# Ledger of designs, part 18: peptides against a protein of PDB entry 2L9B

Target 1, 91 residues: chain A of PDB entry 2L9B
Amino acid sequence: ANFLSQKFPELPSGIDVNINMTTPAMMISSELAKKPKEVQLKFLQKFQEWTRAHPEDAVSLLELCPQLSFVTAELLLTNGICKVDDLIPLA
Target 2, 91 residues: chain A of PDB entry 2L9B as posed
Amino acid sequence: ANFLSQKFPELPSGIDVNINMTTPAMMISSELAKKPKEVQLKFLQKFQEWTRAHPEDAASLLELCPQLSFVTAELLLTNGICKVDDLIPLA

## One batch from the design tools (peptide; made by RFdiffusion4, then SolubleMPNN)

Design b1_p12_8_s3 (from b1_p12_8, 9 letters changed)
Fold by OpenDDE base, seed 4:
Structure b1_p12_8_s3 (fold): chain B 91 residues (1-91), chain A 12 residues (1-12)
Amino acid sequence: as target 1 above (91 residues)
Amino acid sequence: PLEVVDWLLEKI
């Protein structure tokens, strides 16, 4: 079964982008960067809370949507929550 | 992705 449609039944299909990790991540990060910082921080908080409560679903989501790993890293960097050296374990 | 999950829980 489609994981996203199963877990998020109201989620729209989205649009096609380049079939790589970097370009989609850049597009998502660009859209998120247009939001107020408060909204970005709230998103990170809620994503962490959801991840803590549903770690298996979080792994599945990131496997299906690897661009979200880049998006998360970018949000953490741009909001001063982590530094570039903190990304070394993920390289 | 598990390492990303663990990293996320640690950094935020």
Scores: peptide ipSAE 0.290, ipTM 0.835, DockQ to the pose 0.059
Fold by OpenDDE base, seed 3:
Structure b1_p12_8_s3 (fold): chain B 91 residues (1-91), chain A 12 residues (1-12)
Amino acid sequence: as target 1 above (91 residues)
Amino acid sequence: PLEVVDWLLEKI
């Protein structure tokens, strides 16, 4: 079993998407943008908590699913938590 | 990458 299957055994099957970073990131961001602000903020908080508790798994996840970095950055920008210049370290 | 994880922990 792959990393995702082992660490998240109850993940849904998923949806076929283009094999790149941009399209998946845009799709995820658009879906998250449909949620209330409080839900978006809660997602960020829970993601941070999980990352803090499982830093090695977080690294593995972001390497396997780099689109999540773009999604998180987008959420931070749209919710006013960071500015564009704060994303420079990600480049 | 590790840099991204560190960044997330700092900004969120």
Scores: peptide ipSAE 0.285, ipTM 0.832, DockQ to the pose 0.059
Fold by OpenDDE base, seed 5:
Structure b1_p12_8_s3 (fold): chain B 91 residues (1-91), chain A 12 residues (1-12)
Amino acid sequence: as target 1 above (91 residues)
Amino acid sequence: PLEVVDWLLEKI
């Protein structure tokens, strides 16, 4: 099994999206933005905790799913956790 | 990706 199947055995099959980086990120971000702020913040918290506990897996995940970097950045911006200038290192 | 991980740990 690939990395995602191994680490996330209950992961759904998913849906095909446009073959670019921005569109998938926007789609995910828009869905997350529909959730209450508390849910968004909890997601970020859990993602951070998971990343802290599994930094190598986090790197692997972001290599396989680079759109998640954009999604995370968008969540941080929209929730006022960081400023646009804070994203410069990610550009 | 490593930079993103480090950034996440810092900003969240």
Scores: peptide ipSAE 0.293, ipTM 0.836, DockQ to the pose 0.059
Fold by OpenDDE base, seed 1:
Structure b1_p12_8_s3 (fold): chain B 91 residues (1-91), chain A 12 residues (1-12)
Amino acid sequence: as target 1 above (91 residues)
Amino acid sequence: PLEVVDWLLEKI
């Protein structure tokens, strides 16, 4: 089994998107933005907790799905958790 | 990606 199926059982099939990272990230961010703010914040919290508990898996996930880095950044921006200047180290 | 992980742990 691939990494995603192993680490995230019951993961939905998803939709194949184009090769660039911006469009997939925009699509994911758009769907997350439809959720209540409380849900978005809980998602970020759980993502951080998971990352802290499984740092090597988190690295692997972001290498396999680099669009998630952009998604997370946008969630942080839209929820006022960070500013654009805070993203400079990621460039 | 490792850099992103470290950043996330700080910001979230």
Scores: peptide ipSAE 0.291, ipTM 0.835, DockQ to the pose 0.059

Design b1_p12_8_s4 (from b1_p12_8, 9 letters changed)
Fold by OpenDDE base, seed 2:
Structure b1_p12_8_s4 (fold): chain B 91 residues (1-91), chain A 12 residues (1-12)
Amino acid sequence: as target 1 above (91 residues)
Amino acid sequence: GLPVVEWLLEKI
């Protein structure tokens, strides 16, 4: 049992990525695009609510799961909530 | 860490 699994048992299983055919980022973008906009926005809202309630856990989760940061950024960009310039300071 | 959380709270 690792820290991540114990601390965040509700996390779903990951998706295998064939990195020879695509990049993880491309795969994430593709998977996100499969979801309706309403679902994407709902995720952002729920994640926001959870983050507000559990800021320390949110920090830990994002540090341990950098792909989640990409997910969030991608959703913000694709839904026109923020611009690329807003993300630059985080890089 | 904290800047990411703060950024998320402001943007979403």
Scores: peptide ipSAE 0.031, ipTM 0.604, DockQ to the pose 0.058
Fold by OpenDDE base, seed 3:
Structure b1_p12_8_s4 (fold): chain B 91 residues (1-91), chain A 12 residues (1-12)
Amino acid sequence: as target 1 above (91 residues)
Amino acid sequence: GLPVVEWLLEKI
């Protein structure tokens, strides 16, 4: 019933995080590592396409879910697509 | 929670 759920009704509620056990970044990195490289690259491709098709929604989503920015950056870095210096201007 | 994590898992 919150704004996020109303704006993005297809977005799941998410999983709970116990910060005493892990950090969100650690959890995200762990989940990403479970996926094959080709799946990771496919995600980047699909997210890129979606962003181009829905730029305003993409901005809203990234503002409301900054974790997704971390996901994107992590995938770009770990797959050797970008270097850290490439992302500095966007930080 | 982390809705983006579950979103990610559903999309990839």
Scores: peptide ipSAE 0.027, ipTM 0.595, DockQ to the pose 0.284
Fold by OpenDDE base, seed 4:
Structure b1_p12_8_s4 (fold): chain B 91 residues (1-91), chain A 12 residues (1-12)
Amino acid sequence: as target 1 above (91 residues)
Amino acid sequence: GLPVVEWLLEKI
């Protein structure tokens, strides 16, 4: 198994995206929108707790799965937790 | 990488 599968055994394998039909961002946004707000907020809360306990693993996960960074930003913005200006320093 | 983690901790 690769590093991701071994370090994060509960990580889903994921679904391939056909870029001829949609963009990865559109696909992610659509899938997130299917989840209730309660589930979205619960994910953010649990991800925060996990990140505090495992900062090195969090860095590795976000580097290896850049789509997760988009997910997190999308959830923060759409749930009114942060503003677009908060993302500028990360560019 | 670490700045992203710190940023997340502040926002979520």
Scores: peptide ipSAE 0.030, ipTM 0.604, DockQ to the pose 0.057
Fold by OpenDDE base, seed 1:
Structure b1_p12_8_s4 (fold): chain B 91 residues (1-91), chain A 12 residues (1-12)
Amino acid sequence: as target 1 above (91 residues)
Amino acid sequence: GLPVVEWLLEKI
């Protein structure tokens, strides 16, 4: 069974990225920015709680979906929770 | 694509 399909059965096809015209990071950043700050902070909270409750699944998810690692970093930075220097040791 | 991002953003 596909891990993503099993754990996230309603996962959509997503958005294709043309790296010649834009970068995945830019697209992710743009989509995140469309969400209100309160929604962004709620996501961070829920993701933290979920990761704590399901650490093995979280590792698997982040391995299969490295874009989600970018999401996490982006939200931490843009909401002033972390500085860039804070992430260097974790990279 | 970015399926996981789209999914998460829909559920938040």
Scores: peptide ipSAE 0.040, ipTM 0.596, DockQ to the pose 0.296

## One batch from the design tools (peptide; made by RFdiffusion4, then SolubleMPNN)

Design b1_p13_1_s1 (from b1_p13_1 with E8K L9F Q11E)
Fold by OpenDDE base, seed 3:
Structure b1_p13_1_s1 (fold): chain B 91 residues (1-91), chain A 13 residues (1-13)
Amino acid sequence: as target 1 above (91 residues)
Amino acid sequence: SFGERLVKFLESL
């Protein structure tokens, strides 16, 4: 079993998309942007909490699924939690 | 890695 299957046994199989990082990220961000701001903020909060509890797993997840890094960054920016200048040094 | 840096950044917020 791969990392995702091992750590998230209840995770749906999903659907194959483009192998690049940008297109999947844009698609996910677009769907999340349709949710109320309160839902988006709660998602970010829960993701942050999980990351703090499981930092190594979080790194592994983001390296395996780099589209999620872009999604997270997009949510942070669109909800005014941070600025682009805050993310530039991370690149 | 970028993922590692983003995790650290996220934790700092």
Scores: peptide ipSAE 0.614, ipTM 0.929, DockQ to the pose 0.859
Fold by OpenDDE base, seed 1:
Structure b1_p13_1_s1 (fold): chain B 91 residues (1-91), chain A 13 residues (1-13)
Amino acid sequence: as target 1 above (91 residues)
Amino acid sequence: SFGERLVKFLESL
């Protein structure tokens, strides 16, 4: 079993998206943006807690699905958790 | 990687 199937056994198959980073990130971010702010913040909180508990898995996920790095960054920015200047050193 | 740095950043918030 691949990483995603092992760590997220109930994850839906999803759909194919453009091979570049921007298009899939925009698609995911747009769907998340439709959720209430409270839901978005809860998502970020749970993701943060998960990364703290499973840092190696979190890194593996983001390396396998690099679009999620941009989705995460977008969520942080749009919800006022951090500023662009905070992300510049990470590039 | 960017992902690794982002994870570390996220944990620091």
Scores: peptide ipSAE 0.616, ipTM 0.930, DockQ to the pose 0.791
Fold by OpenDDE base, seed 5:
Structure b1_p13_1_s1 (fold): chain B 91 residues (1-91), chain A 13 residues (1-13)
Amino acid sequence: as target 1 above (91 residues)
Amino acid sequence: SFGERLVKFLESL
């Protein structure tokens, strides 16, 4: 929580879905899926660039917010960037 | 960790 506030000071507080970790990911992915493919790809590109520039922060983010891992994975899959078999070894 | 592996995977794409 402190990490997020420090690294992303303008990030809104958000809401507690208070169900499980998968549901938040589903909600986020659903919203992103409404965006044009170009926007989704741009997002992935920006995120990729950020992870390259800040790998430790990226790891911390994904560990603190596991839902984002699911969101990222789904974006990769739905946009044909990788296959499910590519993700399985990461588990 | 899983997050670490995912980051490295993402960077490789």
Scores: peptide ipSAE 0.619, ipTM 0.930, DockQ to the pose 0.899
Fold by OpenDDE base, seed 4:
Structure b1_p13_1_s1 (fold): chain B 91 residues (1-91), chain A 13 residues (1-13)
Amino acid sequence: as target 1 above (91 residues)
Amino acid sequence: SFGERLVKFLESL
């Protein structure tokens, strides 16, 4: 929680979700999927650039918020950036 | 972790 506040200041309040991995990921992915494809790609590009610049913080973020790993994976798949076979070795 | 491996994969794209 403190990590997010420091690295991502001025975050909105957010909403309460079930305490599990799947439901939060599905909710986020569903909302992102409503955005134009170009916007989704921009999100991925900016996230990629940030992870390259801050790899340790990126790992910390995904470990703190593991639902975001699934969101990222789904965004990669739905936009044809990679195949399922590319992600299998990561699991 | 999966997150660590995903970060490395994302960087490779």
Scores: peptide ipSAE 0.617, ipTM 0.930, DockQ to the pose 0.801

Design b1_p13_1_s2 (from b1_p13_1 with R5K L9F Q11N)
Fold by OpenDDE base, seed 3:
Structure b1_p13_1_s2 (fold): chain B 91 residues (1-91), chain A 13 residues (1-13)
Amino acid sequence: as target 1 above (91 residues)
Amino acid sequence: SFGEKLVEFLNSL
């Protein structure tokens, strides 16, 4: 079993998409952008809480699903939590 | 790695 199956056994079956980082990220970000700002912020807060409690699992998740790094960055930028210049040193 | 840096950054906010 892979990391996702082990750590998230209740995950539903996914839908095949292009095998790259950018296309899935754009799809996810587009769907999240349809939600109210309050919902987006709540999601970020819950994700942050989880990454604080499980930093090693969070790193594994982002390395296995690099599209989520782009989604996270996009949410941070669009909600005014950070600036592009804050993310440049990370890349 | 980038994942490590992003997690560290996110947790520092």
Scores: peptide ipSAE 0.629, ipTM 0.933, DockQ to the pose 0.867
Fold by OpenDDE base, seed 2:
Structure b1_p13_1_s2 (fold): chain B 91 residues (1-91), chain A 13 residues (1-13)
Amino acid sequence: as target 1 above (91 residues)
Amino acid sequence: SFGEKLVEFLNSL
């Protein structure tokens, strides 16, 4: 089993998307944006807690699924948690 | 990588 199967055994099958990173990120962000703000914030909180506890696994996840990095960045921006200037150095 | 930097940034918030 790959990393995702090992660490996240109950992941859904997902859907097919365009062969790029931007479209998947946009699609995921769009779906998350449909959720209440409180749900988005809870997701970010839990994700942050997980990345603090498992930084290596977090990096592995984001490297395997680069779209999630941009989804996270988008959530941070849209929820007012950080500014664009904070993310520019990361790119 | 961007992922590494993002994890570090996220952990700093």
Scores: peptide ipSAE 0.630, ipTM 0.934, DockQ to the pose 0.800
Fold by OpenDDE base, seed 1:
Structure b1_p13_1_s2 (fold): chain B 91 residues (1-91), chain A 13 residues (1-13)
Amino acid sequence: as target 1 above (91 residues)
Amino acid sequence: SFGEKLVEFLNSL
């Protein structure tokens, strides 16, 4: 919570979800999937730029919010940026 | 961790 508030001061408080990876990831992914493809790609580009500029913070974010790892993976897959075989070695 | 590996992978694309 402190990390998120420090790095993203304008981030909304959000809501609690089930304490598992699948439900929160699906919820976030479903909202992103409602956006046009060009918006999803732009989001991924901005996220990539941010992770390149701030790799330590990016890792910290994904450690704190592991559901975002699954969201990111799904966005990469659904937008044809990578294949399932590319992600298997990461697991 | 998976997060660390994912960041490295994402940055490689």
Scores: peptide ipSAE 0.627, ipTM 0.933, DockQ to the pose 0.841
Fold by OpenDDE base, seed 4:
Structure b1_p13_1_s2 (fold): chain B 91 residues (1-91), chain A 13 residues (1-13)
Amino acid sequence: as target 1 above (91 residues)
Amino acid sequence: SFGEKLVEFLNSL
């Protein structure tokens, strides 16, 4: 069974990117950074609500797509929600 | 894992 297909119906097929974690994260973060700040904040709010309601699924998502951990961290930092020192203990 | 810790951190905000 495909976790992403089951939890997110109608998920697009996506595109191939570099196999490392950093470059895909940078690409995603770059695209998100093009959106207005209010859109980024709303996205983070909805993601937080979803992770609170489905923490096990959230962990599974981040384990399957580790680049999203970097994307989430980057969004938190760039939107001033937390600072680097807050993330150091997690790494 | 980092992902698990990040979820916990995110949920605490």
Scores: peptide ipSAE 0.628, ipTM 0.933, DockQ to the pose 0.794

Design b1_p13_1_s3 (from b1_p13_1 with E4Q L9F Q11E)
Fold by OpenDDE base, seed 1:
Structure b1_p13_1_s3 (fold): chain B 91 residues (1-91), chain A 13 residues (1-13)
Amino acid sequence: as target 1 above (91 residues)
Amino acid sequence: SFGQRLVEFLESL
């Protein structure tokens, strides 16, 4: 079993997306942006808690699905949790 | 890696 199947056994199959980083990130971010701010903040909070509990798995997820790094960054920015300048050193 | 740096940043917030 691959990483995603093992760590997220009930994850839906999803859809094929463009091979580049930007297109899938935009697609995911646009769907998340349709949710209320409270839901978006709750999502970020749960993701933060999950990364603290499972840092190696979190890194593996982001390396396997690099589009999620951009999605995470977008959520942080749009919800005013951090600024662009905070993300520059991470590149 | 970028992923690791982002995780560490997220945890610091």
Scores: peptide ipSAE 0.612, ipTM 0.929, DockQ to the pose 0.874
Fold by OpenDDE base, seed 5:
Structure b1_p13_1_s3 (fold): chain B 91 residues (1-91), chain A 13 residues (1-13)
Amino acid sequence: as target 1 above (91 residues)
Amino acid sequence: SFGQRLVEFLESL
């Protein structure tokens, strides 16, 4: 929580879904899926660039917010960037 | 960690 506020000071507080980690990911992915493919790809590209520039912060983010791992995975899959078999070894 | 592996994977794409 402190990490997020420090690294992303303009990030809104958000809401507590208070169910599980999968549901938040589903909600986020659903909203992103409504965006044009170009927007989704741009998001992935910028996220990739950010992870390259800030790899440790990226790891911390994904560990603190596991839902984002699911969201990222889904974006990769739905946009045909990788296959499910590519993700399985990461588990 | 899983996060580490995912980041590395993402960077490889």
Scores: peptide ipSAE 0.613, ipTM 0.929, DockQ to the pose 0.905
Fold by OpenDDE base, seed 4:
Structure b1_p13_1_s3 (fold): chain B 91 residues (1-91), chain A 13 residues (1-13)
Amino acid sequence: as target 1 above (91 residues)
Amino acid sequence: SFGQRLVEFLESL
């Protein structure tokens, strides 16, 4: 919580979700899927740029918020950036 | 970790 507050200041208030990884990931992915493809790609590009600049923080974020790993994977798949076979070795 | 592997993969794209 402290990590997120410091690295991502002025975060808006969140909403309650079930305490698991799948449900939050599905909720986030569902909302992102409603955005135009152009917007989804921009999100991925900006995230990629941020991870390149801050790789340790990116790892910390994904370990703190494991649901975001699934969100990222789904964005990559649904936008045709990679295939499922590309992700299997990562698990 | 999985998170690190995913970050490295994302950066490779």
Scores: peptide ipSAE 0.614, ipTM 0.929, DockQ to the pose 0.884
Fold by OpenDDE base, seed 3:
Structure b1_p13_1_s3 (fold): chain B 91 residues (1-91), chain A 13 residues (1-13)
Amino acid sequence: as target 1 above (91 residues)
Amino acid sequence: SFGQRLVEFLESL
């Protein structure tokens, strides 16, 4: 079993998309942007809490699924939590 | 890695 299957046994199988990072990220961000701001903020909060509780797993997840890094960054920016200048040093 | 840097940044917020 791969990392995702091992750590998230109830995770749906998903659908194959382009192998690049950008297109999947844009698709996910677009769907999340349709949700109310309160839902988006709660999602970010829960993700942050999970990351604090499982930092190594969080890093592994983001390295395996780099599209999620872009999604997270997009949510942070669109909800005014941080600025682009805050993310530039991370690149 | 970028993933690690983003995790650290997210935790700092």
Scores: peptide ipSAE 0.613, ipTM 0.929, DockQ to the pose 0.865

Design b1_p13_1_s4 (from b1_p13_1 with R5K L9F Q11E)
Fold by OpenDDE base, seed 3:
Structure b1_p13_1_s4 (fold): chain B 91 residues (1-91), chain A 13 residues (1-13)
Amino acid sequence: as target 1 above (91 residues)
Amino acid sequence: SFGEKLVEFLESL
């Protein structure tokens, strides 16, 4: 069993996508951008809370699924929570 | 790693 199946046993199988980071991130961000701002912010808040409660699992998730890092960054930027300059030092 | 840095950043917001 992989990390995702162990930590998220109820997670659906999903569909296969290409192996790069950018294309999947763009697809996910596009779908999330269709949601109301309030929904996007609530998602970020819940993700932040989960990250605080499970920091090691959060790191593992983002390293396993780096597209989610890009998605998170995009949500932070588009919702005005941070600036590009805030993310540059992380790269 | 970038994942670690992003988690730390996210928690600091």
Scores: peptide ipSAE 0.592, ipTM 0.924, DockQ to the pose 0.866
Fold by OpenDDE base, seed 2:
Structure b1_p13_1_s4 (fold): chain B 91 residues (1-91), chain A 13 residues (1-13)
Amino acid sequence: as target 1 above (91 residues)
Amino acid sequence: SFGEKLVEFLESL
């Protein structure tokens, strides 16, 4: 069992995607974008709360699944929570 | 890493 299996035992099986980070990120973002804005914002809020409570695990998650970093960034941008200029220094 | 920076940024929002 890897980190994800241990920390998130009820993760769904997922689907195959292209062997890169961009495509998975785009696919995830696309699916999330289909949800109502309120759902997206609630997700971000819960994720933020979780990262505050478990910053070590959050970093581990994002390092193991770098596509999620891009997904998070995309959600922040598309929901107007931050600007591109805010994210540029992170890159 | 980008993940570390993003976590820190996310917490700052």
Scores: peptide ipSAE 0.593, ipTM 0.923, DockQ to the pose 0.829
Fold by OpenDDE base, seed 4:
Structure b1_p13_1_s4 (fold): chain B 91 residues (1-91), chain A 13 residues (1-13)
Amino acid sequence: as target 1 above (91 residues)
Amino acid sequence: SFGEKLVEFLESL
């Protein structure tokens, strides 16, 4: 089994999207944006806690699914957790 | 990588 199957055994099969990273990220972000702000913040909180507990798995996830890096950045920006200038040094 | 830097940044918040 691949990384995702091992770490997330109940993960359903995905759907095919554009091969680039930007379009999938926009699609995911648009779906997350439909959720209440409280749900988005709760998701970010749990994701932060998970990355602290499993930093190597978090890096592996983002490297395997680079669209999620854009999604995470977008969530941080839209929820006012950081500014664009905070992310520029990372890029 | 950007992913690694983003994880480190996220953890620092």
Scores: peptide ipSAE 0.591, ipTM 0.923, DockQ to the pose 0.801
Fold by OpenDDE base, seed 5:
Structure b1_p13_1_s4 (fold): chain B 91 residues (1-91), chain A 13 residues (1-13)
Amino acid sequence: as target 1 above (91 residues)
Amino acid sequence: SFGEKLVEFLESL
């Protein structure tokens, strides 16, 4: 089994999106932006906790699904957790 | 990698 199937056996089937990095990220960010800010913050907190507990899996996930890096960055910015200047050095 | 950098940054917040 691949990484996603192994680590997330209950992961549902996805939907097709345009084959580029930006469009999937925009779609995911758009869906998350529909949630209350408190829900977005809690999601980030849970993701942060998961990355702390499983840093190697977190890196593997972001390498396999690079769109999630953009989604995470967008959530950090839109929720005022960091500034653009904080993310520029990471690129 | 960017993934590693982002994870490290996220954990620092």
Scores: peptide ipSAE 0.591, ipTM 0.923, DockQ to the pose 0.881

Design b1_p13_2_s1 (from b1_p13_2, 7 letters changed)
Fold by OpenDDE base, seed 5:
Structure b1_p13_2_s1 (fold): chain B 91 residues (1-91), chain A 13 residues (1-13)
Amino acid sequence: as target 1 above (91 residues)
Amino acid sequence: SSEVSRWLAELLS
């Protein structure tokens, strides 16, 4: 299981993180970094809960907005929730 | 849910 399955058991399949490491994704990540870590963690929590409650919508969302997989990975890394090694299976 | 929606709207805007 990849890091998403481990950290977000109820998170449905998303788009591969590496293919979303583009300029737009980096810009989004930069915007995320402007927010306090407390807010970032709260987002992750709420996003996890939302995906759990709305799995079909979450799948659709991640398919339509593949950059969100990159955003999620960045938040997991920057907040120490997972290590780079945990992302290797997604590479 | 509302916070997620806000975040997504902000990031995707």
Scores: peptide ipSAE 0.046, ipTM 0.612, DockQ to the pose 0.258
Fold by OpenDDE base, seed 4:
Structure b1_p13_2_s1 (fold): chain B 91 residues (1-91), chain A 13 residues (1-13)
Amino acid sequence: as target 1 above (91 residues)
Amino acid sequence: SSEVSRWLAELLS
């Protein structure tokens, strides 16, 4: 079975990005900003807990869905949890 | 993983 379907059965299919109108980074940032801070922090908390418990699955997810790496980084940065320099080793 | 899946769905939808 597909890893994403098996581990994340409720994961949405995503939305198309018209690169002539916007960049993926801009789209992600815009969509994230629409969510309440409470929701953003709750996601980070649960994702952190899951990542610690399932590090190999976390790596696989981020490899298959690289946009989620940007999502995570954006949430960490915009909520003042880390600095850009903290992410350089992973870039 | 089900909780993370739900949060991902809510975040990305």
Scores: peptide ipSAE 0.060, ipTM 0.627, DockQ to the pose 0.667
Fold by OpenDDE base, seed 2:
Structure b1_p13_2_s1 (fold): chain B 91 residues (1-91), chain A 13 residues (1-13)
Amino acid sequence: as target 1 above (91 residues)
Amino acid sequence: SSEVSRWLAELLS
């Protein structure tokens, strides 16, 4: 939490999820789908570039924010960039 | 890192 606040001061606060109605994954998928295709692709490109430039920070970020890993995987799948089989070895 | 923060904010809020 301290690392996230320091490195990413603009991160929004988390939101509560009613587990009887939805899951965080469902919420994320829904929100991502609201973004235009071009925005989704731009995010992937920028995140890829940043990850290559800051691999240590990227690892830390993904460990502390596993939702971001989900976001990335979801975008890769929904945009047809990779298939589920490509991600299985990483799970 | 500020850029990544913005990405997360834009996507998740």
Scores: peptide ipSAE 0.061, ipTM 0.612, DockQ to the pose 0.693
Fold by OpenDDE base, seed 1:
Structure b1_p13_2_s1 (fold): chain B 91 residues (1-91), chain A 13 residues (1-13)
Amino acid sequence: as target 1 above (91 residues)
Amino acid sequence: SSEVSRWLAELLS
């Protein structure tokens, strides 16, 4: 919580996932799909730039919030940037 | 960016 507040001070509250009604992966996929392709690509670009500028913070964030790893993979796959087989070595 | 922050907030529980 302290890390998130420090790095993202203007971050509003997140949305809880009710695992009895849906899975986190399903919810993430549906939320991402609400964004147009251009916005999805801009997110990937900004996230990539941020991770390059703050590699230690990026590692910490992904460890604390593993759902963001899924977000990244989902966006890469959905936008045809990589294939499922390309991600297998990283799993 | 504000867009990234908003997305993170929406996806984080």
Scores: peptide ipSAE 0.062, ipTM 0.626, DockQ to the pose 0.372

